# Peptides against a protein of PDB entry 2C5K: the designs that were tried, part 45

Target 1, 91 residues: chain A of PDB entry 2C5K
Amino acid sequence: EDPFQQVVKDTKEQLNRINNYITRHNTAGDDDQEEEIQDILKDVEETIVDLDRSIIVMKRDENEDVSGREAQVKNIKQQLDALKLRFDRRI

## One batch from the design tools (peptide; made by RFdiffusion4, then SolubleMPNN)

Design b2_p18_5_s4 (from b2_p18_5, 9 letters changed)
Fold by OpenDDE base, seed 3:
Structure b2_p18_5_s4 (fold): chain B 91 residues (1-91), chain A 18 residues (1-18)
Amino acid sequence: as target 1 above (91 residues)
Amino acid sequence: SEKEEEMERLRKISESRK
């Protein structure tokens, strides 16, 4: 399989886990998993950097049409930003 | 190639999560 697509899949699963956690834990600091969730959020952020770098290389060095991959990463970024907002707004 | 190297980095990221 395409490593890019595998990472996208992994990342979306991470985002799904975060979403489920926020749904079940609308109060900050009420669960021992919170630190792990924060670590996952950071992992997603770092993964996005790696995904973007691969797109930049394909666009620059291979002159490939990367619009599809860019759309996928854009979607992940939007999901992450929304989840971060929800996570941080918990009281 | 640069593309190959980037794909390898992504592969390693994915493998590390298994």
Scores: peptide ipSAE 0.623, ipTM 0.929, DockQ to the pose 0.841
Fold by OpenDDE base, seed 2:
Structure b2_p18_5_s4 (fold): chain B 91 residues (1-91), chain A 18 residues (1-18)
Amino acid sequence: as target 1 above (91 residues)
Amino acid sequence: SEKEEEMERLRKISESRK
């Protein structure tokens, strides 16, 4: 598997963990794992920057069709945004 | 190449999580 797809897979697993945490902890500050979840959210955000950079390079320097990769990153961004909203809206 | 460098960067990210 290429490194891009591996990172996508890793990131989706991170998002899945965050989702599972939120579904079980719908009140802010009620669990000692919350800080770790916040760290994972930040890591996903930073990973997206790395994924986007790789797409830019492939498109620019290699003239590759990156539509599939762009769609994957878009999906990750949408998941992250939804999870951030749910996480931040917890009372 | 630039692509190879970016792929290596991603590889290192993934490896650091194993």
Scores: peptide ipSAE 0.621, ipTM 0.929, DockQ to the pose 0.843
Fold by OpenDDE base, seed 4:
Structure b2_p18_5_s4 (fold): chain B 91 residues (1-91), chain A 18 residues (1-18)
Amino acid sequence: as target 1 above (91 residues)
Amino acid sequence: SEKEEEMERLRKISESRK
C-alpha cells in the first residue's frame, strides 16, 4: 500500500462530501453540519500541506520523479479552491 | 530515510481517519 495514494483517496472522498453538501445547502448556516463541513475544508487544506511536504522530500532527498504525484495534488488544490468559492458565496 | 518518515506520517494520517 502507498500511503500517499491512500491519503489522496481520503481527500477525494472529503471533497466529494463537501460538494454534495453544497449542492443540498445553498444557504449558509441553515444546517447543523455547517461547522463540520467547515472543519473538513480546513482538514483538506492541511492535508494538502502534508502531501506537498512528502513530494518535496521525495524530489529532494530521493531524486524520484514526482510529476504524477504533483499532478494529483494540483488537481486536489483546484477542486478545493472551486469548492471554497462555492461554499463562501452561499448566502 | 526522510522519505520513509514522510510516508509514515501519511500512513498515520490515513489510519486516524478509519
Scores: peptide ipSAE 0.621, ipTM 0.929, DockQ to the pose 0.822
Fold by OpenDDE base, seed 1:
Structure b2_p18_5_s4 (fold): chain B 91 residues (1-91), chain A 18 residues (1-18)
Amino acid sequence: as target 1 above (91 residues)
Amino acid sequence: SEKEEEMERLRKISESRK
């Protein structure tokens, strides 16, 4: 498997963990894992920057068809935004 | 190439998580 797809897979697993945490911990600040989940959210944000950079390089310098990869990153961004909203709205 | 360099960056990110 190519490195791009492996990172996408890793990131989707991170998002899944965050989703499960929010479902089980809908009250903010009542669990020791709260800070770790916040760190994972930031890691996903930073990973998206690296994924986007690789797409830019392939599109610009190699003139490759990156539509599929762009769609994957778009999906990750949408999931992240939804999870951030849910995480921040916890009472 | 720049493409290879970016793929290597992603490889290192993935390997650091395993």
Scores: peptide ipSAE 0.620, ipTM 0.929, DockQ to the pose 0.848

Design b2_p18_6_s1 (from b2_p18_6, 9 letters changed)
Fold by OpenDDE base, seed 5:
Structure b2_p18_6_s1 (fold): chain B 91 residues (1-91), chain A 18 residues (1-18)
Amino acid sequence: as target 1 above (91 residues)
Amino acid sequence: SLKEEANKYTERALKKLS
């Protein structure tokens, strides 16, 4: 399997975990997993940076079309931004 | 190769998500 696609898959699984946590915990800091979820959010953010860097490298290959990968990363960014907003709105 | 260079970043990402 393409390592890029594996990362995309794993990232989406982490985003799903965060989504489920937010649904179950509408109050900030209400359980022991709060810090873990914050760490996952940070890990996903850093993962997106690495995905973008990977794309930048592949753009140097004129025989590779990276438009599909760019669309995948854009989708992940949109999901992360929405989740971060929901997570931060909790009181 | 460019693919190897790109995979450096994806491998780091995999470690982060592990």
Scores: peptide ipSAE 0.651, ipTM 0.948, DockQ to the pose 0.957
Fold by OpenDDE base, seed 4:
Structure b2_p18_6_s1 (fold): chain B 91 residues (1-91), chain A 18 residues (1-18)
Amino acid sequence: as target 1 above (91 residues)
Amino acid sequence: SLKEEANKYTERALKKLS
């Protein structure tokens, strides 16, 4: 499989895990997993940086269309931003 | 190659999310 697509898949799985955690834990710091979820959020944030860097490299190849990958990363960024907002606004 | 260089970032990402 394309390593880029594998990263996208794994990132979305992590985002889904965070979403499920927020749904079950609407109070900040009420679970031992709270710190782990914060770490995952940070890992996803850093992963997006690497995905963008990967795209920047591939843009140097005029024979490669990266528009699809850019759309995928944009979607992931939107999901992350929404989850971060929900996570931080928990009471 | 460009693909190999790009994959350095994706491989790092894979390890980060593991």
Scores: peptide ipSAE 0.650, ipTM 0.948, DockQ to the pose 0.957
Fold by OpenDDE base, seed 3:
Structure b2_p18_6_s1 (fold): chain B 91 residues (1-91), chain A 18 residues (1-18)
Amino acid sequence: as target 1 above (91 residues)
Amino acid sequence: SLKEEANKYTERALKKLS
């Protein structure tokens, strides 16, 4: 498995962890893991930046089709945005 | 190479998520 796909896999696992946390903790700030989850959200955000940068580099190769990777990153961005919304709306 | 340059970003991401 190439590094890009490994990052995608690891990112999705972190998003799943965040989703499970939100499901179990619908109120903000009353759990020891709250700060850790916030850190994971930030790590995923930064990871998406690196994934995009990787794609930008590969777009310089006319023989490389990056559409599949772009779709994967788009999916991750959508998942992150949805989780951020749910996380921030907790009272 | 382009692949090596692209992998610099993905390797950094792997370290971030580890």
Scores: peptide ipSAE 0.649, ipTM 0.947, DockQ to the pose 0.954
Fold by OpenDDE base, seed 1:
Structure b2_p18_6_s1 (fold): chain B 91 residues (1-91), chain A 18 residues (1-18)
Amino acid sequence: as target 1 above (91 residues)
Amino acid sequence: SLKEEANKYTERALKKLS
């Protein structure tokens, strides 16, 4: 497995952790793990930036098809946005 | 190489998620 796919896998695992936390904690700020989850959200955002940069580099190779990787990153972005919305709407 | 340059970003990402 190439490093790009490993990052995608690890990112999705972190998104799943966030999803599970939101399901168990519908009230904001009442758990000692709240700050850790916020940190994970930020780490995922920064990871997406690096994934995009990796794709930009590979696009410089005219024989490399990056459409699959772009689709993977798009999916991760959509998942993150949905989770951020749910996380922020907690009372 | 392009692969090595691209991997610099993915390696940084791996460290961030660790």
Scores: peptide ipSAE 0.650, ipTM 0.948, DockQ to the pose 0.935

Design b2_p18_6_s2 (from b2_p18_6, 9 letters changed)
Fold by OpenDDE base, seed 4:
Structure b2_p18_6_s2 (fold): chain B 91 residues (1-91), chain A 18 residues (1-18)
Amino acid sequence: as target 1 above (91 residues)
Amino acid sequence: SLKEEANKYTEKALEKLK
């Protein structure tokens, strides 16, 4: 499998895990998993930076169309931003 | 190659998400 697509898949899986956690835990700091979820959020944020860097490199190849990858990263960014907002706004 | 250089970032990302 394309390593880029593997990262996208794994990132979306982590985002889904965070979403499920927020659904079950609408109160901030209510269990021992809170810190782990915060760490995952940070890891996803840093992963997006690496995905963008990967795309920047591939844009140097005029024979490679990166539009699809850019759309995938944009989608992940939107999901992360929404989850971060929901996570931080918990009481 | 460009693909190899790009994959350095994706491999780094894979390790981070483990």
Scores: peptide ipSAE 0.525, ipTM 0.919, DockQ to the pose 0.954
Fold by OpenDDE base, seed 1:
Structure b2_p18_6_s2 (fold): chain B 91 residues (1-91), chain A 18 residues (1-18)
Amino acid sequence: as target 1 above (91 residues)
Amino acid sequence: SLKEEANKYTEKALEKLK
């Protein structure tokens, strides 16, 4: 497994953790893990930036097809956006 | 190489997710 795929896998694991937390905690600010989850959200956002930069570099190789990696990053972005919406809507 | 340069970003990402 190449480093890019390892990052994708680890990112998805973090997204799953966030999803599970939201399911268990529908009220904001009443748990001591709240701040940690917020930190994970930021880490995922920063990771996506680096994944995109990696893709930009590989696009400089005319013989390298990066469409698959772009689709993977797009999927991660969509998952993150959905989780952020759910997280922010908690009362 | 392009691969090495790209991996610099993925390595950074891996470190962030630890």
Scores: peptide ipSAE 0.525, ipTM 0.919, DockQ to the pose 0.932
Fold by OpenDDE base, seed 5:
Structure b2_p18_6_s2 (fold): chain B 91 residues (1-91), chain A 18 residues (1-18)
Amino acid sequence: as target 1 above (91 residues)
Amino acid sequence: SLKEEANKYTEKALEKLK
Protein backbone atom coordinates (compact mmCIF):
# COMPACT_ATOMS: atom_id res chain seq x y z
CA GLU B 1 0.00 0.00 0.00
CA ASP B 2 1.32 3.40 -0.96
CA PRO B 3 1.47 6.21 1.62
CA PHE B 4 -1.31 8.14 -0.11
CA GLN B 5 -3.81 5.34 0.39
CA GLN B 6 -2.74 4.96 4.01
CA VAL B 7 -3.43 8.65 4.62
CA VAL B 8 -6.84 8.35 2.98
CA LYS B 9 -7.70 5.40 5.19
CA ASP B 10 -6.53 7.10 8.38
CA THR B 11 -8.35 10.32 7.46
CA LYS B 12 -11.59 8.44 6.98
CA GLU B 13 -11.13 6.86 10.39
CA GLN B 14 -10.74 10.31 11.94
CA LEU B 15 -13.83 11.55 10.12
CA ASN B 16 -15.73 8.59 11.49
CA ARG B 17 -14.58 9.46 15.01
CA ILE B 18 -15.78 13.03 14.56
CA ASN B 19 -19.12 11.81 13.25
CA ASN B 20 -19.60 9.56 16.26
CA TYR B 21 -18.73 12.40 18.62
CA ILE B 22 -21.24 14.76 17.01
CA THR B 23 -24.00 12.18 17.29
CA ARG B 24 -23.22 11.71 21.00
CA HIS B 25 -22.85 15.41 21.80
CA ASN B 26 -25.59 17.65 20.47
CA THR B 27 -24.53 20.54 22.72
CA ALA B 28 -21.32 22.45 22.11
CA GLY B 29 -18.70 22.35 24.85
CA ASP B 30 -20.48 19.75 26.92
CA ASP B 31 -17.39 17.68 27.78
CA ASP B 32 -13.60 17.73 27.95
CA GLN B 33 -13.26 16.09 24.52
CA GLU B 34 -14.62 19.13 22.68
CA GLU B 35 -11.19 20.68 22.22
CA GLU B 36 -9.72 17.37 21.08
CA ILE B 37 -12.38 17.02 18.40
CA GLN B 38 -11.70 20.56 17.26
CA ASP B 39 -8.03 19.66 16.98
CA ILE B 40 -8.87 16.57 14.92
CA LEU B 41 -10.99 18.68 12.58
CA LYS B 42 -8.03 21.00 12.09
CA ASP B 43 -5.66 18.07 11.54
CA VAL B 44 -7.93 16.61 8.86
CA GLU B 45 -8.13 20.00 7.17
CA GLU B 46 -4.36 20.28 7.11
CA THR B 47 -4.08 16.67 5.91
CA ILE B 48 -6.25 17.51 2.91
CA VAL B 49 -3.87 20.35 2.05
CA ASP B 50 -0.98 17.89 2.02
CA LEU B 51 -2.94 15.39 -0.06
CA ASP B 52 -3.66 18.11 -2.62
CA ARG B 53 0.00 19.09 -2.70
CA SER B 54 0.91 15.46 -3.27
CA ILE B 55 -1.46 15.34 -6.23
CA ILE B 56 -0.04 18.55 -7.66
CA VAL B 57 3.42 16.99 -7.60
CA MET B 58 2.22 13.79 -9.26
CA LYS B 59 0.50 15.77 -12.00
CA ARG B 60 3.99 16.70 -13.16
CA ASP B 61 4.49 13.05 -14.12
CA GLU B 62 2.85 12.47 -17.49
CA ASN B 63 2.90 8.72 -16.90
CA GLU B 64 0.68 8.90 -13.82
CA ASP B 65 -3.11 9.16 -13.72
CA VAL B 66 -4.15 11.18 -10.66
CA SER B 67 -7.89 11.12 -11.38
CA GLY B 68 -8.51 8.41 -8.82
CA ARG B 69 -6.64 10.29 -6.10
CA GLU B 70 -8.48 13.51 -6.95
CA ALA B 71 -11.78 11.70 -6.56
CA GLN B 72 -10.71 10.32 -3.18
CA VAL B 73 -9.72 13.76 -1.90
CA LYS B 74 -12.98 15.24 -3.20
CA ASN B 75 -14.90 12.63 -1.24
CA ILE B 76 -12.94 13.40 1.93
CA LYS B 77 -13.57 17.13 1.48
CA GLN B 78 -17.29 16.52 1.13
CA GLN B 79 -17.34 14.48 4.33
CA LEU B 80 -15.32 17.09 6.22
CA ASP B 81 -17.53 19.95 5.07
CA ALA B 82 -20.65 18.11 6.17
CA LEU B 83 -19.16 17.31 9.58
CA LYS B 84 -17.93 20.88 10.09
CA LEU B 85 -21.42 22.17 9.36
CA ARG B 86 -23.00 19.76 11.83
CA PHE B 87 -20.35 20.51 14.45
CA ASP B 88 -20.81 24.27 14.15
CA ARG B 89 -24.60 24.06 14.30
CA ARG B 90 -24.50 22.58 17.79
CA ILE B 91 -25.77 25.00 20.45
CA SER A 1 11.72 11.31 -8.09
CA LEU A 2 8.27 12.84 -8.30
CA LYS A 3 6.85 9.92 -6.36
CA GLU A 4 9.36 10.53 -3.59
CA GLU A 5 8.48 14.22 -3.51
CA ALA A 6 4.78 13.42 -3.38
CA ASN A 7 5.37 10.93 -0.58
CA LYS A 8 6.97 13.65 1.53
CA TYR A 9 3.57 15.33 1.72
CA THR A 10 1.78 12.11 2.56
CA GLU A 11 4.35 11.31 5.24
CA LYS A 12 3.75 14.74 6.73
CA ALA A 13 0.03 14.01 6.68
CA LEU A 14 0.57 10.70 8.46
CA GLU A 15 2.45 12.47 11.24
CA LYS A 16 -0.37 14.99 11.60
CA LEU A 17 -2.94 12.22 12.00
CA LYS A 18 -1.02 10.49 14.81
Scores: peptide ipSAE 0.527, ipTM 0.920, DockQ to the pose 0.950
Fold by OpenDDE base, seed 3:
Structure b2_p18_6_s2 (fold): chain B 91 residues (1-91), chain A 18 residues (1-18)
Amino acid sequence: as target 1 above (91 residues)
Amino acid sequence: SLKEEANKYTEKALEKLK
């Protein structure tokens, strides 16, 4: 499997984990998993940076179409932003 | 190569997500 696609898959799995946590915990800081979820959010954010850097490198190849990868990263960013909003709005 | 350089970032990401 393409390492890029593996990262995308693993990132989406982490986002799903965060989503499941938020749906079960509408109150902030009420269990011992809160910090772990915050760490996962940060890991996903940093992963997106690396995915973007990977795309920037591949854009230097005129024979490589990166539009598909850009769309995948865009989708991940949208999911992350939505989850961050839901996570931060918990009281 | 460009692919190898790009994969440096994805490998870094894979390690981070473990």
Scores: peptide ipSAE 0.525, ipTM 0.919, DockQ to the pose 0.948

Design b2_p18_6_s3 (from b2_p18_6, 9 letters changed)
Fold by OpenDDE base, seed 5:
Structure b2_p18_6_s3 (fold): chain B 91 residues (1-91), chain A 18 residues (1-18)
Amino acid sequence: as target 1 above (91 residues)
Amino acid sequence: SLREEANKYTEKALEKLK
């Protein structure tokens, strides 16, 4: 499997886990996992940076179409932003 | 190759996700 696709898949899985956590914990600071969730969010952000760097490299190859990968990363960013908003808005 | 160089970033990401 393309390692890029594997990262995308695993990242989305992590985001889904966070989404489930937020659903179960609508109040902030009420669980030992809060810090872990924050760490995961940071890891996802850094993962996105690496995905973008990967795309930048591939753009140097005129024979490669990276539009699909760019769309995938955009989707992940949107999902992350939505989750961060939900996470931060908790009372 | 460019693909190999790009994969280094994704491999780094994979390690972070573990």
Scores: peptide ipSAE 0.513, ipTM 0.915, DockQ to the pose 0.955
Fold by OpenDDE base, seed 4:
Structure b2_p18_6_s3 (fold): chain B 91 residues (1-91), chain A 18 residues (1-18)
Amino acid sequence: as target 1 above (91 residues)
Amino acid sequence: SLREEANKYTEKALEKLK
């Protein structure tokens, strides 16, 4: 499999895990997994940076269409932003 | 190659998500 697609898949899996955690834990700091979720959020954020860098490199090849990859990263960014907002708004 | 250089970033990302 394309390593880019593998990263996208794994990132979406992590985002799904965070989403499930938030739905089960509406209050902040009431579970020992809270710190782990914070770490995952940070890792996803940094992963998006690496995905963007990968796209920037591929854009140097005029014969390579990166529009699909850009759309995938945009979608992941939107999902992350929504989850961060939900996570931070917990009382 | 450009693909190899791009893959350096994706491989780094894979390690981070493990």
Scores: peptide ipSAE 0.514, ipTM 0.915, DockQ to the pose 0.953
Fold by OpenDDE base, seed 1:
Structure b2_p18_6_s3 (fold): chain B 91 residues (1-91), chain A 18 residues (1-18)
Amino acid sequence: as target 1 above (91 residues)
Amino acid sequence: SLREEANKYTEKALEKLK
């Protein structure tokens, strides 16, 4: 599999884990996994930076269409932002 | 190559997610 697609897939799995955690833990700061989830959120943010850098490199090849990869990263960013909002708004 | 250079970033990302 394309390394880029592998990263996208793994990132999506991490986002799903966060989503499931939020659903089961609507009260903030009352679980041993809380810090781990915060760490995963940060890892996803850093992963997005690297994905964007990868796309920037590939754009140097005029024969390579990166629009699909840009759309994938955009989707990940949107999901992350939504999860951050839900995570931070917990009481 | 451009692909190798791009993969440096994706490999870094993969390592981060482990």
Scores: peptide ipSAE 0.515, ipTM 0.916, DockQ to the pose 0.948
Fold by OpenDDE base, seed 3:
Structure b2_p18_6_s3 (fold): chain B 91 residues (1-91), chain A 18 residues (1-18)
Amino acid sequence: as target 1 above (91 residues)
Amino acid sequence: SLREEANKYTEKALEKLK
């Protein structure tokens, strides 16, 4: 499997985990997993940086179309931003 | 961690396209 696609898949699984946590924990700081979820959010953010770096390198190859990968990263960024908003708005 | 795995994958890509 394409390592890039594996990273995308793993990232989406982590985002799904965060989403499930938020839906079951509408109040902040009242669960032992709160810090772990915050760490996962940071891991996803850093992973996106690496994905972007990979795309930048691939753009050096004139025979490589990276538009699909750019769309995937864009989608992940949108999901992350939405989850961050929901996570931070909890009381 | 996810970060470590991503670095492994992207580092391979960087090396491949150098």
Scores: peptide ipSAE 0.387, ipTM 0.852, DockQ to the pose 0.081

Design b2_p18_6_s4 (from b2_p18_6, 8 letters changed)
Fold by OpenDDE base, seed 1:
Structure b2_p18_6_s4 (fold): chain B 91 residues (1-91), chain A 18 residues (1-18)
Amino acid sequence: as target 1 above (91 residues)
Amino acid sequence: SLKEEADEYTKKALKKLS
């Protein structure tokens, strides 16, 4: 498998874990897993940076079409932003 | 190569999500 696609898949799995946690824990700081979820959010954020850098490198090849990868990263960013908003709105 | 350079970023990402 394309390592880029593997990262995308793993990232989406982490986002799914965060989503499931939020649905089960609508109150902030109510258990000892809260910090772990915050760490995962940060890991996803940093992963997106690396994915973008990968795309920037590939854009240096005039024969490569990276539009598909850009769309995938954009989708992940949108999911992350939505989850961050939901996570932060918990009280 | 460009592919190898790009792969270094994906490798870094894989380590982050490990």
Scores: peptide ipSAE 0.551, ipTM 0.925, DockQ to the pose 0.926
Fold by OpenDDE base, seed 3:
Structure b2_p18_6_s4 (fold): chain B 91 residues (1-91), chain A 18 residues (1-18)
Amino acid sequence: as target 1 above (91 residues)
Amino acid sequence: SLKEEADEYTKKALKKLS
């Protein structure tokens, strides 16, 4: 499998884990997994940086259309931003 | 190559998510 697609898949799985956690824990700071979820959020954020860098490199290839990959990263960014907002709004 | 250089970033990401 394309390593880029593998990263996208793994990232989406982590986002799903965060989503499920927020659904089960609408109150902040009262769970053993709270810190782990915060770490996952940071890992996803750093992963997006590497995905963007990968795309920047591939844009140097005039024969490569990166629009599909850009759309995938955009989708991940949107999901992350939404989850960050929900996570931070918990009281 | 460009692909090899790009793959270095994805490999880095895979290690981070591991």
Scores: peptide ipSAE 0.550, ipTM 0.924, DockQ to the pose 0.927
Fold by OpenDDE base, seed 4:
Structure b2_p18_6_s4 (fold): chain B 91 residues (1-91), chain A 18 residues (1-18)
Amino acid sequence: as target 1 above (91 residues)
Amino acid sequence: SLKEEADEYTKKALKKLS
């Protein structure tokens, strides 16, 4: 299996978990899992950095098409940004 | 190789998510 695709899959699963948490906990600090969710958000952010670095490396290979991977990372970034906004808007 | 170097970043990412 392509390790890049595995990371994308795992990242999307974590984003889904965060989404479900926000839905069930629309008030900040009302659950002892709050800190864990914050840590997951940070982990996803750092994971995206590594995905970008992976793409940068592969761009050095003229025979490799990275457009698909770039689109996947772009989608993940958009999802993360939306979730961060929703998470921070909780009162 | 470039693929091996790129895979090092994805391996790092996998460890972060685990």
Scores: peptide ipSAE 0.550, ipTM 0.924, DockQ to the pose 0.952
Fold by OpenDDE base, seed 5:
Formats: C-alpha cells, structure tokens, sequence
Structure b2_p18_6_s4 (fold): chain B 91 residues (1-91), chain A 18 residues (1-18)
C-alpha cells in the first residue's frame, strides 16, 4: 500500500470517529472531547489540502493517471462537508 | 522524482493524522 492510500484510509477512519461522536452528542460543548473533535475536523481538512497537492505534483507526470486519486479525495471532501454541517448545526 | 515530491505531502498528512 502506497502512502497516499494509507492517508485515505486513516482519513476515513477519522471521519467515522467524527460521525460516531456527532450521533452521540447532539448538544454542542456537552463533552470534554468536543475540542478534540474540532481539532480532528481541522486535521482532516488540512490533510485534504496535502492530498490535493500530492495529486497536483503527480499530474506533472504524463505516465501517471491520477483520476482514481482525484475521485477518492472528492469522496472524502463530500463526507467532511456533510459532517461539518451536522457538527455546526448542533445546539 | 515527482513521486518522491508527492510522497512528501502524504507523509505530512500522516503526521497530521497521527
């Protein structure tokens, strides 16, 4: 497994953790882990930036097809956006 | 190489998620 796929896997695991936290905590700030979850959200966001940058670099290689990696990052972005919306709408 | 440059971004990401 290449480093890119490792990051994708780890990112999805973090997104799952966030999802589980949101389902257990519908009230904002009601748990000591609230700040930790916010930090994880930020870490995932920054991770996506690095994944995009890695793809941009690989696009400079005419022998490398990055369409698969672009699709993976797109999927992660969609998941993150949905989770951020749910997290922010908590009262 | 381009692969090595790309891997540096993924390595950075791995450290962020750790």
Amino acid sequence: as target 1 above (91 residues)
Amino acid sequence: SLKEEADEYTKKALKKLS
Scores: peptide ipSAE 0.556, ipTM 0.926, DockQ to the pose 0.932

Design b2_p18_7_s1 (from b2_p18_7 with D7K Q11E E15K Y16A)
Fold by OpenDDE base, seed 1:
Structure b2_p18_7_s1 (fold): chain B 91 residues (1-91), chain A 18 residues (1-18)
Amino acid sequence: as target 1 above (91 residues)
Amino acid sequence: FEKLNTKEKREELLKAAE
């Protein structure tokens, strides 16, 4: 498995773990876990930037079809946005 | 919950660009 696919897989797994945590903790709290989740969400945003950078390099330097990778990144962005909405709507 | 580490693979991913 190439680094791109590994990063995509790990990112989606991380988002799934946070989503499951929110299911078990559906009210906002003032604890270390809440802060850690916010940090992870920022790390995911940075990861998406890195994924996009890699796609730009492939387009420029390798003349390969990147449509599949672009679709994967789009899917991660959608998953992140949905998770942020769920996280922020908690009372 | 468990925090995943993607730093190494992200560095490999960007090796050709940076």
Scores: peptide ipSAE 0.356, ipTM 0.845, DockQ to the pose 0.597
Fold by OpenDDE base, seed 3:
Formats: C-alpha cells, structure tokens, sequence
Structure b2_p18_7_s1 (fold): chain B 91 residues (1-91), chain A 18 residues (1-18)
C-alpha cells in the first residue's frame, strides 16, 4: 500500500475514534482527552495539507490524473468538518 | 480512546512525492 492511501486510512480511523468518543461523551468535558482531541484535530488539518501537497506534486511533475485522490481528500475534509461541528455543539 | 501515530507515514508520503 502506498503512503498516500495509508495516510488516508489512518486519518479516517483517527476521526472515527474521535467520533466514537463523542458518542460516548455527548457533553463537553474539561479533561485531558478533550484537549488531546483538539490537538488531534489540528494534526488532521496538517495531514490534509500534506495530502494536498502530494497531489499538487503529482499533478505538476507527473501530470497524472489526480481526481481520485482529490476526491479522497475532499471526503476527509468533509468528515473533519462534520466532526468539528459535532464536537463544538456539545454542551 | 487511542491516539494514532501517523507521523512516519506522513514523512514517507512527502518523501515519495518530493
């Protein structure tokens, strides 16, 4: 498996874990795990930047069809945005 | 709840691209 797909897979898994945590903790808390989730969300944002950079290089240097990878990154961004909304709406 | 370590794979990703 190529690094791009592995990073995509791991990122989605991390977001799923956070989503499952929110399901079990539907009210906002003030603990270490809440802070860690905030850090992970920032790490995911940086991961998306890395994924986009790799796509830019593929498009520029190799002139490959990157539509599939762009769609994957778009899906991750949507998942991240939905998770942020769910996380922030907790009382 | 477990935090995943993706730093190594992300470094491989960027190294493979550039």
Amino acid sequence: as target 1 above (91 residues)
Amino acid sequence: FEKLNTKEKREELLKAAE
Scores: peptide ipSAE 0.357, ipTM 0.846, DockQ to the pose 0.649
Fold by OpenDDE base, seed 2:
Structure b2_p18_7_s1 (fold): chain B 91 residues (1-91), chain A 18 residues (1-18)
Amino acid sequence: as target 1 above (91 residues)
Amino acid sequence: FEKLNTKEKREELLKAAE
């Protein structure tokens, strides 16, 4: 099992869950889920740092496919940014 | 919705890191 791919998959799934929640809750609320989402978004930011660190380690081995993993992390960053924008700009 | 726990896999991910 590749922990990088697992972390990527789980992170994207988490962001998708939040995105789906926002779809069902287009107005900002003051419930426990709103606070949990904010905490999760912070955790995702830290997860991205971990993913980037792992890529740095992989770059020490020229046999590693770094470009593909960098693209995956970039995609997660874009997904996070889009989600933050949607979350923060809710009516 | 359900919060996912990725701590274990993230720890494995960083096992070889400085």
Scores: peptide ipSAE 0.356, ipTM 0.845, DockQ to the pose 0.603; fails the geometry check
Fold by OpenDDE base, seed 4:
Structure b2_p18_7_s1 (fold): chain B 91 residues (1-91), chain A 18 residues (1-18)
Amino acid sequence: as target 1 above (91 residues)
Amino acid sequence: FEKLNTKEKREELLKAAE
């Protein structure tokens, strides 16, 4: 499996894990897990930048059809935004 | 919860995008 698909898969899995954690912890805490979630969310944002960069290179250098990959990144961005909203809305 | 280790694959991705 190519790195793009693996990164996409891992990113979605990570977001799902955070989402599951929030389900079990609907009140904002002040512990290491909360800080780790913040760090992971920032890391996911950076990961998305890397994914977009790879798509740009594919379009530029290989002239490949990247519509499928663009759709995957769009889906991850939507998942991230939904998770951020859920995370931030906790009391 | 568990934090995934994605460093290796992200480095490969970055290398491909350089």
Scores: peptide ipSAE 0.354, ipTM 0.846, DockQ to the pose 0.641

